# Peptides against a protein of PDB entry 6O8C, part 23

Target 1, 262 residues: chain A of PDB entry 6O8C
Amino acid sequence: VGLRYEKISLPKIHPRYDLDGDASMAKAVTGVVCYACRTASTLLLYQELMRKGVRWLVELVKDDYNETVHKKTEVVITLDFCIRNIEKTVKVYEKLMKVNLEAAELGEISDIHTKLLRLSSSQGTIESSLQDISSRLSPGGLLADTWAHQEGTHPRDRNVEKLQVLLNCITEIYYQFKKDKAERRLAYNEEQIHKFDKQKLYYHATKAMSHFSEECVRKYEAFKDKSEEWMRKMLHLRKQLLSLTNQCFDIEEEVSKYQDYT

## One batch from the design tools (peptide; made by RFdiffusion4, then SolubleMPNN)

Design b1_p10_3_s2 (from b1_p10_3, 5 letters changed)
Fold by OpenDDE base, seed 4:
Structure b1_p10_3_s2 (fold): chain B 262 residues (1-262), chain A 10 residues (1-10)
Amino acid sequence: as target 1 above (262 residues)
Amino acid sequence: SEEELNSLGK
């Protein structure tokens, strides 16, 4: 999971005045910074899409949780009703047993009662598990999605725009260097301007690459790592919910077998 | 050219 990008570096900038070399260097720098801009944009888009996905998944899991809770509640009601009916029957048969009647039936009903009580105890375990899941999904819980809003890069950071500004400056110098190359020889003043522009190009390029690395790539990687970890935990939680739901269905099915005694 | 720049960006 995650966007793959190539590691880029600036070409070596030679201090020597060379119109052909400087034009070529400027072209290469322009290409590198252009790639950085595009990459930054793509990384940002990925993160924004992932944030949407995170929010969607949270809602989905909450729905799954609520469904499980609902099913659990339904089963508890059914089970409790069945237990109450069996207990009434047990009391009747206990009275009959005092006169040596229905001994075999009492044994059977008592066994059913014991089984139902075991099922009831399992519901307590399910409830505890659901409470744990609820706590994890709650604000401040281990599966809170607050990280998605904090980590990574955001459109409001304007990183792509900042890089684009630097790219524009670099591109302008590159085009000038192409013109300079075409002239083949510059007057002294023009040569000095060329040299200064070369320094400016270097400054802009280094600033762009630093910004790209520190504010785009680094933060993206942090976001990616957290997202992967969080996603694994969420998927595991969904599996737990499914398991709990299935347990509820199993209990319901078991209880249905004893409805003839109610 | 813009086309040349676009080719450099990838």
Scores: peptide ipSAE 0.041, ipTM 0.765, DockQ to the pose 0.031
Fold by OpenDDE base, seed 3:
Structure b1_p10_3_s2 (fold): chain B 262 residues (1-262), chain A 10 residues (1-10)
Amino acid sequence: as target 1 above (262 residues)
Amino acid sequence: SEEELNSLGK
């Protein structure tokens, strides 16, 4: 989703010397650049919060992974124990068969043994899936969060501060133009200064808007897109972990049915 | 005024 912001553009700057028009234009320019500063700050804040969220989610998923691994290990131990006990029982009954005893029970126990071995085989698939997840979460993996430190804007870039400096210059000129308007008429020298300041205002404004667009908005959009993609992948991974956990529980439940024979 | 400037940014 990301933050929504309005597309802004500078007002038209007329070359004509007009004290009223120039004051109005300067006011509008000040407003636009002020909005850019605030927007840049908001976009930066959003990205910083998102980076915190990314780190939090990584830790959460790592915890989920560890829990799943733990559960898998528990089930493997239980299953192996059950298999060993059933194998002992099978050997006993095989010996008894030599004296024609308990033939019917041997068949049942052998079937249980076969089922347990099938369950044991499924553990290999779970292990492989866990290894895949681990590799994806590892440094350099497909789900590494290195992008969060690279993409977007950062406080160290000082973008907001740079825009603020330009805004200050623009605001100063605007205030002067308000004064000029109040004078209604300027002497020749003051008129020349006014014209010169109008050019300065234009350069500051265009510089601010270019910086805003290229260094703030563009990088933010790239960060947003990357974060959305990464987030979807992480959520999918969590679902995979949950599925693996459920498979472990299912196996454990199945094994528990045969505990009477162990 | 600062208030006017803030209003322009909305």
Scores: peptide ipSAE 0.042, ipTM 0.769, DockQ to the pose 0.032
Fold by OpenDDE base, seed 1:
Formats: structure tokens, C-alpha cells, sequence
Structure b1_p10_3_s2 (fold): chain B 262 residues (1-262), chain A 10 residues (1-10)
């Protein structure tokens, strides 16, 4: 899960003055930092897309919740209606028994009444479960998506742009080193400039890699971990909602069996 | 070259 990227490291920078070696080294450094820039951009994009996905999933689950609540309400109404009708029937039979000793039918209706009351009691459990789910989805709840806005890297951090600036500096030095290589030999003053530029290259490269590692990769990994955990919880919640919905359907089906007696 | 740079890091 998540974007795969290769671990990058800077090539070894030798202190020795070597026009060919320095040009090659500078090329390699440029490549590494260029990769870092591209990777940082990709990681940022991924996180932004994931944030959109998180928001979408929250809305989807809220819709599922509302549907479950609706179904539960429907079943409660139906069940209550059936219970009231059975209670009326029981009263009628009780009056008839005063005249006729037909106790068998009353017993059956009484049993149905008892079963319906048991089903009604289960509605309380469903309601409690729905309330729990609602609390988890509410702002500040355990499944709040606030982490998605806090964790990871953001466009406002300007990490890609900062890396790009460093890359530009590095690239400039690389191009100079290519020219230096083509000259085969530099005058003393030019040689000293080359040496100073090599130090600058090192500085920019190390700064870029540090920034990439600490401000891009690390934060991305934290975001990824949080997202995976949150996604698992959300999926589990959806399963719970489905289970509750199925329970409502089961109750509805059971109630339908007794409607013939009402 | 830019092409060489673009090939780097792939």
C-alpha cells in the first residue's frame, strides 16, 4: 500500500581535484537530487489524492449510516404496529375464553406476542450500536478525518520548490564542471573557483537530501501509516453497518410471518 | 544535456 520509491543516497565526493571525476560526480549528484524533486512531487500528489479519497469515503459511510437508520426506523414502526395488533387479538381471545374453553388458540397468539417482544428488545441494541457509530463519525470522534489535514506534506510547505532551487544550483555547477572538463586544464584561479564550487555542490546536495528525508519522506510515511489504520477502521465500520442492516431485514422477515394473525 | 538529466533518477 502506498507509493514505492527507491532509497537514494549521494555518491561519495572525493576531495581530490579531478576535472573528469568532478564532472562525473556532479552529474550523479544532479541525478540524485533530481530524483528527489520528482519523488517529493509524486508523494505530495499522492497525499492530496488520498485526502480527497478520505473525504469521499467519509461521505459514503455517512450515507450508509443514514440508510441503516432509515431501515431501522421502518422496522420499528412495522414491529410496533404488529405488536399492537397482536395485543388486541389477545384481548379478544381472552374475552372469548370466558364463553368457550378454546385455550389452544390463545396460547399460540400469546407465544407470538412473546416472540415479538423479544424482537422489539433487540431494537434497543441496534439503536445503541447506531449511536456508537454516529459518535465515532462525529467531529472529534475516533474516526474523524482531522489527521488527513495534519499529517504528511502539503503544498503550502513548498518542499518541491525548495528542492528545485537547490537542484538549480547543483545543475549550474554541473554544467560548469562539464565545461571545465572540456578545457582539460584550468588556470590557477579557475582551479580555485572549481574547488570552491565543488564545496558549494556538496553543501547544496546535503541540504537537499536532508530536506527530502526529513520533510518529505518521513512525513509521507507517517501519513501513509495513519491512512492505513484509518481505512481499516472505516471498512470495519461499514461492515458493522451492513450487519445492522441485515439484522433489520431479519426482523422484518420474522414479523411478516405473524402478519397473517393480525 | 536536459535529456541526460531526465534520464538520471529513473
Amino acid sequence: as target 1 above (262 residues)
Amino acid sequence: SEEELNSLGK
Scores: peptide ipSAE 0.042, ipTM 0.767, DockQ to the pose 0.031
Fold by OpenDDE base, seed 5:
Structure b1_p10_3_s2 (fold): chain B 262 residues (1-262), chain A 10 residues (1-10)
Amino acid sequence: as target 1 above (262 residues)
Amino acid sequence: SEEELNSLGK
């Protein structure tokens, strides 16, 4: 589950000159843009942490893959050795059968040989599955982590800093509006300045909100969606590796039952 | 063992 954040919107702008209302509005705008700055920072942090997690998981899965390949190789060697031994035993009993000795035991050994050959055939399926997994983990494969570097927001984008600059401008105007409110009445020139500052306030606020929505939130959501999809696929792959490992152990256990015949 | 089986066959 990704980070939850509240949808924010700017308060409605009233064109009428009102010192009390303008101070209140400016306070609200400051709060909204401040929230946007904090949210942008949090979203960035989340993505950076997720990127670290992705890299970690890739290495972990690669290790799992290597362990599975190693186990598979070990089982193949053991199985091949057992097959060779049982084939020699079959030949010995065939010779004994020619002199009417040990004919009953030959049938059992032959059945074991057939079973071992079936197990050997199953190794081909495991190998094919491992090759598929390897291809998916390889550069350019379906589970490549290149998306983690491309999608979302990055510290180099300086989004938080850009928003902070706008917030500073807005905050300064807010503080001035607090002073204006305290004066209760402004002279003509100060009133005109107040009106211009009100326009500037909304300009900065609109710019901040647009930047937040387009460059922070939208990119974050894209990153989140892609990360969730990728994570599901990686978890499934780990389960597949575990299944293949278990199959190798099962084959090894089955082969061990026939060790007395070698 | 293979050796044991061979000894029985001689």
Scores: peptide ipSAE 0.000, ipTM 0.426, DockQ to the pose 0.002

Design b1_p10_3_s3 (from b1_p10_3, 5 letters changed)
Fold by OpenDDE base, seed 3:
Structure b1_p10_3_s3 (fold): chain B 262 residues (1-262), chain A 10 residues (1-10)
Amino acid sequence: as target 1 above (262 residues)
Amino acid sequence: SEEELLSLGK
């Protein structure tokens, strides 16, 4: 989803010397650049919070992974134990068959043994899936969070501060233009200064808007897109882990049915 | 005023 912001543009700057018009224009420019500063700050904050969220989610998923691995290991131990016991039982009954004893029971135990071996085979698939997940979560893996440190804007970029400096310059000119307007008429020298300041205001404003668009908005959008993609993949991975966990529980439940024979 | 400038940025 991300943060929504309004597209902004600078007002038209007329070349005509007009004290009232220039004051109004300067006010509008100040407002636009002020909005850019605030927006840049908000976008930066959002990204920083998102980076924290990314780190948190990585740790959460790693915990889920470890829990799943633990459960899988437990089931493997239980299953192997059950298989060994059933195999011992099979051997005993095979010996008894030599004296024509307990033939019907041997068939049942052999069937259980076959079922347990099938369950054991499924553990290999779970293991492979866990290994795949581990590789994806590992450094350099497909779900690495390195992008979060690279994409977007960062406090070290000092974008907000740079915009603020430009805003300060613009604001100063605006205040001067308010004073000029109040004078209603300027002497020749003051008029020339006013015209010069108007040019300065234009350059500061265009510089601010370019910086905002290229260094703040564009990078934010890239970060947002990357974060959304990464987040979807991580959530899917969590679902996969849950599925694997459930498979382990299912196997454990099935094995428990045969404990009476062990 | 500063408040007025802030209102422009909304």
Scores: peptide ipSAE 0.037, ipTM 0.769, DockQ to the pose 0.032
Fold by OpenDDE base, seed 4:
Structure b1_p10_3_s3 (fold): chain B 262 residues (1-262), chain A 10 residues (1-10)
Amino acid sequence: as target 1 above (262 residues)
Amino acid sequence: SEEELLSLGK
């Protein structure tokens, strides 16, 4: 999971004045910083898409939770109704038992009552599990998505734009160096300008790479790591919800077997 | 050229 990118580094910048070498170096620098810009843009896009996905998944899981709660509630109502009816029947048969009537039937009904009470206890466990899940999904819970808004890079950071500005400066110098190369020889003043531009190019390039590494790559990696961890936890939670839902269905099915006694 | 610059990026 995550976007793969190649690690890039600036070419070595030689201090020697060399029109051919400087043009070649400038070209290489332009390429590297251009790649950084594109990569930064792609990393940003990935994060934005992931944020949308996170929000979507949260809503999906909440829906799953609500569905499970609804099903649980339905089963509880049905189960409680069945228990009440069985208890009434038990009372009737207990009275009859005092006159030595219906002893076998009383035993059967009592067993059913015991089974229903066990099912009721299991509902308590399901409720506890649902409460735990609810707490985890709460804004302050372990599965809160606040990290998605805090971690990583955002469009508002304008990182791509900042890099683009630096790239533009570098590109301008590169084009000038191409012209300088074509001239074969520069006058003294032009040579001095060339040297200064070379220093500027270095400055812009280092600034770009530093910004790329520290503000784009590093933050992206942090976002990626957190997203992966969070995603695993969310998927596990969904499985838990499914399990709880299935347990509710199982209980409902079991209760349905005893409806003839109600 | 712009095309050349575009080719510089990976």
Scores: peptide ipSAE 0.036, ipTM 0.761, DockQ to the pose 0.031
Fold by OpenDDE base, seed 1:
Structure b1_p10_3_s3 (fold): chain B 262 residues (1-262), chain A 10 residues (1-10)
Amino acid sequence: as target 1 above (262 residues)
Amino acid sequence: SEEELLSLGK
């Protein structure tokens, strides 16, 4: 899960003055930092897409919740209606028994009444479960998506742009080193400039890698971990909703068996 | 070249 990227490291920078070696080193450094820039951009994009996905999933689950609540309400109404009808029937039979000793039918109806009351009691459990789910989905709940806005990297951080600036500096030095290499030998003053530029290259490169590691990769990984955990919880919640819905259907089916007696 | 640089890091 998540984007895969290669761990990058800077090549070894030798202190020795070598026009060929320095050009090659500068090329390698440019490549590494360029990769860091691209990777940072990709990681940022991924996180932004995931944030959209999180919001979408929240809405989807809320819809599922509302559907479950609706179904539960429907079943409660049907069940209550059936219970009332059975109670009326019981009263009628009780009156008839005063005249005719047909106790067998009353017993059957009474049993049905008892079963319906048991089903009604289960509705309380379903309601409690729905309330729990609602609380978890509510703002500040355990499944709140506030983490998605807090964790990770954001466009406002300007990490990609900061890395790009460093890359530009590095690239400029690389191009100069290519020119220096082509000269084969530099005058003393140009040699000193080359040495100073090499130090600058090192500075920019290390700064870029540090920024990439600490401000891009680390934060991305934290975001990824949090997102995975949250997603698992959300999926589990959806399963719970489905289970509750199925329970409602089961109750409805059971009630339908007794409608012939009403 | 820019193309060469873009090829770096792939």
Scores: peptide ipSAE 0.037, ipTM 0.765, DockQ to the pose 0.031
Fold by OpenDDE base, seed 5:
Order: C-alpha cells, then structure tokens, then sequence
Structure b1_p10_3_s3 (fold): chain B 262 residues (1-262), chain A 10 residues (1-10)
C-alpha cells in the first residue's frame, strides 16, 4: 500500500479585516504547511529507501538466475553423456541382432533412447525461457529498474527546502498577526500593512500547497504505483526461475533412472 | 508556541 498520509487543505480565508480571525486563520495555515513539509520529507525518505530495496532485489534475482543457469548446464552435460552412452549401446545391440539375440532387449533400450531425446528437447524449452528472463532483466528490458531513478521525488529536487522557505514566510506573518491581535486595535497604517500581509499569506500558502500537491504527492503516487507493478513482476519472475530449477532437478532425476543402461 | 504549531501539523 505504501506510506499513508492525511489529505490536507487550507482553511478558508475570510476577506474581511478581523484581528482575531486572521490570527486564528494564520495559525491554521502555518500548521497545514508545516505538515506538508514534514510529509514531503517523509515521502522522500520512503522513496529513497525503496530505491535501495529495488537495487537489492535486482541483485537477488540476478543471483537466482545465475544459479538456475548453472544447474541447467550441469543437467545438460549429464543428459548428453547419457544419450551418447545409450546410442552406443543401441548400435551394439543392432549388430548382435544379426547373430540371433533377443529383440526384446533392443526394444527396451530404443525406448529409453527415445525418452532421453524427449528430455533433451525439454531442455531446449528451459534454455529459451532462461533467455527470455535474461532479456527482461537486461538494460532496456521490461524489468529494468530505470523507472526507479526517473519516477518520484529526489533530494536534488529540493522540494522540502522550497516548502520550508514558504513556511518561514507564513510563520513570520502568523507571529505578526498574533501581535496584532494582542493590540486589539491597529492604527490606520498598521491596519493597511496587516491587510497586505494577509494577501501575502494567501499567496505563499497557495504556492506551498500547489507545490506540495503537484511536485511531491503526485510524483510520489506515480512512483508508488510503478513500484508496486514492478515488484509484482519481479516476484513472478523469481517464481519462474524456481520452476525452471525444479524442472532441471526433475530431468536429472529421470536421467538417473537409466544410468544402469549406460 | 512553536510546539503548538508542530502539534497542529501532526
């Protein structure tokens, strides 16, 4: 599911001059933008950790692949050796049949040879599957991890720092509004400044929320979705590798049954 | 207070 966070929105800003209301509103705005900063930082951290996890998983799957390839190679060698031995035996029996030996023995050996050839054919299928997996894991393949570098937010984006700058501006205005409230009444000039600062507060807050939504949350969600999709595919691939390994073991076991004929 | 503001953001 990923990291959970609360959806936040700015409080309503009333256009009317009200020292008590404006101080309260400014406090609320400060809280919301502060939450946005913390959330942005947390989302960034999560993504960085996930990127490390992705790299780790790629290496793990590569190791699984190499082990499967190794096992497949061993089985191929064993199978080929067995086939060659059976073929030699078949040739010997064919020569002996000219001298009145029992045809039943030749039939059995011939059947074994046919079965081994079928097993050899199945190895070809395993090889093709391994090649497919290799292509998917290769650079530019369907399971490449390039998305992890491209999607989401990065420390270089400086999103948290940008939000912090806006938060500082908002906080400054809030503290001024708190002082204004304590005065109960402002002179004409101070009232005009208060009104102007209220507009500034609105613009800073709007900018902060827009940046948070568009550059932090949206990109995080895209990263999360892509990560989940990629992870499912990677886990499935690991299962495929395990299946191929098991098939190799099955073939090896089957070949071992005919070792007495070699 | 600064602590109060931080609490609002949690």
Amino acid sequence: as target 1 above (262 residues)
Amino acid sequence: SEEELLSLGK
Scores: peptide ipSAE 0.038, ipTM 0.768, DockQ to the pose 0.032

Design b1_p10_4_s1 (from b1_p10_4, 4 letters changed)
Fold by OpenDDE base, seed 4:
Structure b1_p10_4_s1 (fold): chain B 262 residues (1-262), chain A 10 residues (1-10)
Amino acid sequence: as target 1 above (262 residues)
Amino acid sequence: VDEILKELES
């Protein structure tokens, strides 16, 4: 899970004036910062896509929750209806026993009643579990997706644009250094400008790499880690919902066996 | 149950 990228570092910048070396160095720096820009853009895109995925998953799980609640409610109604019918039957048989009917039939119905009451008690556990799930999914809950909007990098941060500005400055100096190299020798004033530009190149490159590392990579990694953790928890929650749904179906199936006694 | 109730009411 997550995008893989290569760790990049700036080449060593030699302080000595060397037109050939400086041009080569500038080219390498341009390449590195260019890679940083592209990587930052890719990391941003990934995060935006993940945010969409997170929102989608939240809605999906909420739908699953609602379906489970609905199924649980249906089963409760069916079960309660069955219990009431069995209780009426028990009362009728109790009255008939006063007229010398065999107690064996009453015993069977009473056993069914006991089983149904046990099933009803299990519904309480399901309800408690659903309430817990609801609390976890609620705003401020442990599985809230607020982190997705807070963690990581965002388009509004303009990180790619900031890096691009620095890259443009670096690229300009690189092209000048190519020209300087072609001249083979510079006059004193041009040499001083070259040296000054080399210093600017260093500062721009350093700033770019610092920004990339601290504002792009670090925040991305934090987002990635949090997303993985959250995703794992959400998938587990979904499995819990499925389990609860299956329990409801099992109860419904068992209740259906006793509908003939109503 | 309804059949039993009918028998009891008779």
Scores: peptide ipSAE 0.000, ipTM 0.408, DockQ to the pose 0.003
Fold by OpenDDE base, seed 3:
Structure b1_p10_4_s1 (fold): chain B 262 residues (1-262), chain A 10 residues (1-10)
Amino acid sequence: as target 1 above (262 residues)
Amino acid sequence: VDEILKELES
């Protein structure tokens, strides 16, 4: 049921100049953005795997469809053959009646003929159902997989790479802050640089988290929801195909009972 | 049926 990830948030950034606090804060920010990068990568991978699964399922269902169509065709041939034979038999009995021969079985044969015609009519319903399924699976149909290429995130979006760039900038500042902390005290100019870097850190971090949330997580969730809906519909369709196949087998079995009357 | 057909053919 999709990937679970923890909700993450940036730590509070205090405006006060504090070498120890700033180093600690920078470390925490680095950790959060690093987690975002890894999560984004995982979400992307999941979507790519799901896309493969979607394609696989489409092919599987198409195969099932073709098998069902094939079976239906076989049954139609068998049924038509049986009907023709029964009709010949009916004509023979009708002729016998004209020459005053006993036709005691005519009623039974006529009943069989009627039953076969009813079975033949059911084939029309199966055909219409198959046509409906075909239309749904066709390009532009209700079960088309075009959404899989539109929804979610893709490698071409380079979201992970963009986040990684921001992470690199953040990490660089963190390492500098770690050095600054080790110095215990900075000269005026270095202190000003530290303050500017802190602002840069904030900028990069907020940009990263915004990108992660809006371009990675949100789109992933949309993809997930769409995939679940589509998958449910496809599985239902597969069950429908199985039902149609079974109906064909049932008809074939029924027809086989009357083949001895030919 | 085959027997009936034979009879009709005679």
Scores: peptide ipSAE 0.000, ipTM 0.379, DockQ to the pose 0.003
Fold by OpenDDE base, seed 5:
Structure b1_p10_4_s1 (fold): chain B 262 residues (1-262), chain A 10 residues (1-10)
Amino acid sequence: as target 1 above (262 residues)
Amino acid sequence: VDEILKELES
């Protein structure tokens, strides 16, 4: 899960003045930092897409929740209606019993009443579960998507742009080192400039790689891990909602069996 | 049940 990228490292930089070696080193450094820039851009894009996906999933789960709540409400209304009707029937049979009529049926109706009350009690459990789910999805809840806006890298960080600036500096030095190599030998002043540029290249390269590792890769990995955990929890939540919905259907079906007795 | 209710109301 997540984007795959290669671990990159800077080549060894030798302190010795060597026009051929320095040009080769500069080329390698340019390549590495270029890869870092591209990778940083790709990682950023991935995270942005994932954030969109997270938002979409939240809305989907909220819709599922609302549907479940609606179904639960429907079942409660139906069940309550059935209970009221059975209670009326019980009262009627109690009156008839005073006249010594239909004694056997009273027991059956009373049993049905008891069963319906048990079903009504189970609705309380479903309600509690729905409240828990609502709490988890609410702002500040355990499944809030606020982390998606906090974790990882963001366009506002301008990491790619910062790396690109450093890459530009490195590339300029590399081109100069190519020219220096072509000269085979430099005058004293030009040699000193070459040495200074080599130090600058090292500085820019190390800065770029540090920024890439600490601000791009590390934050991306944190985002990825958190997103995976959150996604698992959300999928589990959806399964819970489905289970609750099925329970509502089961209750509705059972209630339908007793509607003929009302 | 409705018929029984009617009888009890009479």
Scores: peptide ipSAE 0.005, ipTM 0.408, DockQ to the pose 0.003
Fold by OpenDDE base, seed 2:
Structure b1_p10_4_s1 (fold): chain B 262 residues (1-262), chain A 10 residues (1-10)
Amino acid sequence: as target 1 above (262 residues)
Amino acid sequence: VDEILKELES
């Protein structure tokens, strides 16, 4: 799960003045920092897409919840209606017995009444479970999506742009080092400039890699870990909702068997 | 229920 990237490191930078070696080193550094820029951009894009996915999933689960609540409410109404009808029937049979009329069905009706009351008790458990789920999905709940806006890297951080600026500086020095290499030998003043540029290259490269590691990769990994955990929990919650829905259907089906006793 | 009520009234 998540984007895979290669661990990159800067090549060794030798302090010795060497036009061929310095050009080669600068090329390698340019490549590494370029990879960092592209990777940072990809990691950012992934996170933005995941944030959209998170928002979508939250809405989906909320819809599932509302449907389950609706179904539960429907079953409660149906069950209560059935219970009331059975209770009326029981009362009628009891009156028949008082006038010495045999009602062989009274025992059966009473048993049905008892079963319906048990089903009604199960509705309380379902209600409690739904309330728990609602609490988890509510603002500040355990499944709130606030983390998605806080964790990771964001476009507003301008990380890719910052890295690109450093890459541009590095690339400029690399191109100069290519020219220096072509000259084979530099005058004293040009040699000193080359040495200073090499030092600048080192600082830019180090800054770029530090920024990439600390501000891009580390934060991305934290976002990734949090997202994976959250996604697992959301999936589990959806399964719970499905289970509750099925329980409602089961109760409804059972109640339907006794509706003919009205 | 209605049938039972009819029987009680007869």
Scores: peptide ipSAE 0.000, ipTM 0.393, DockQ to the pose 0.003

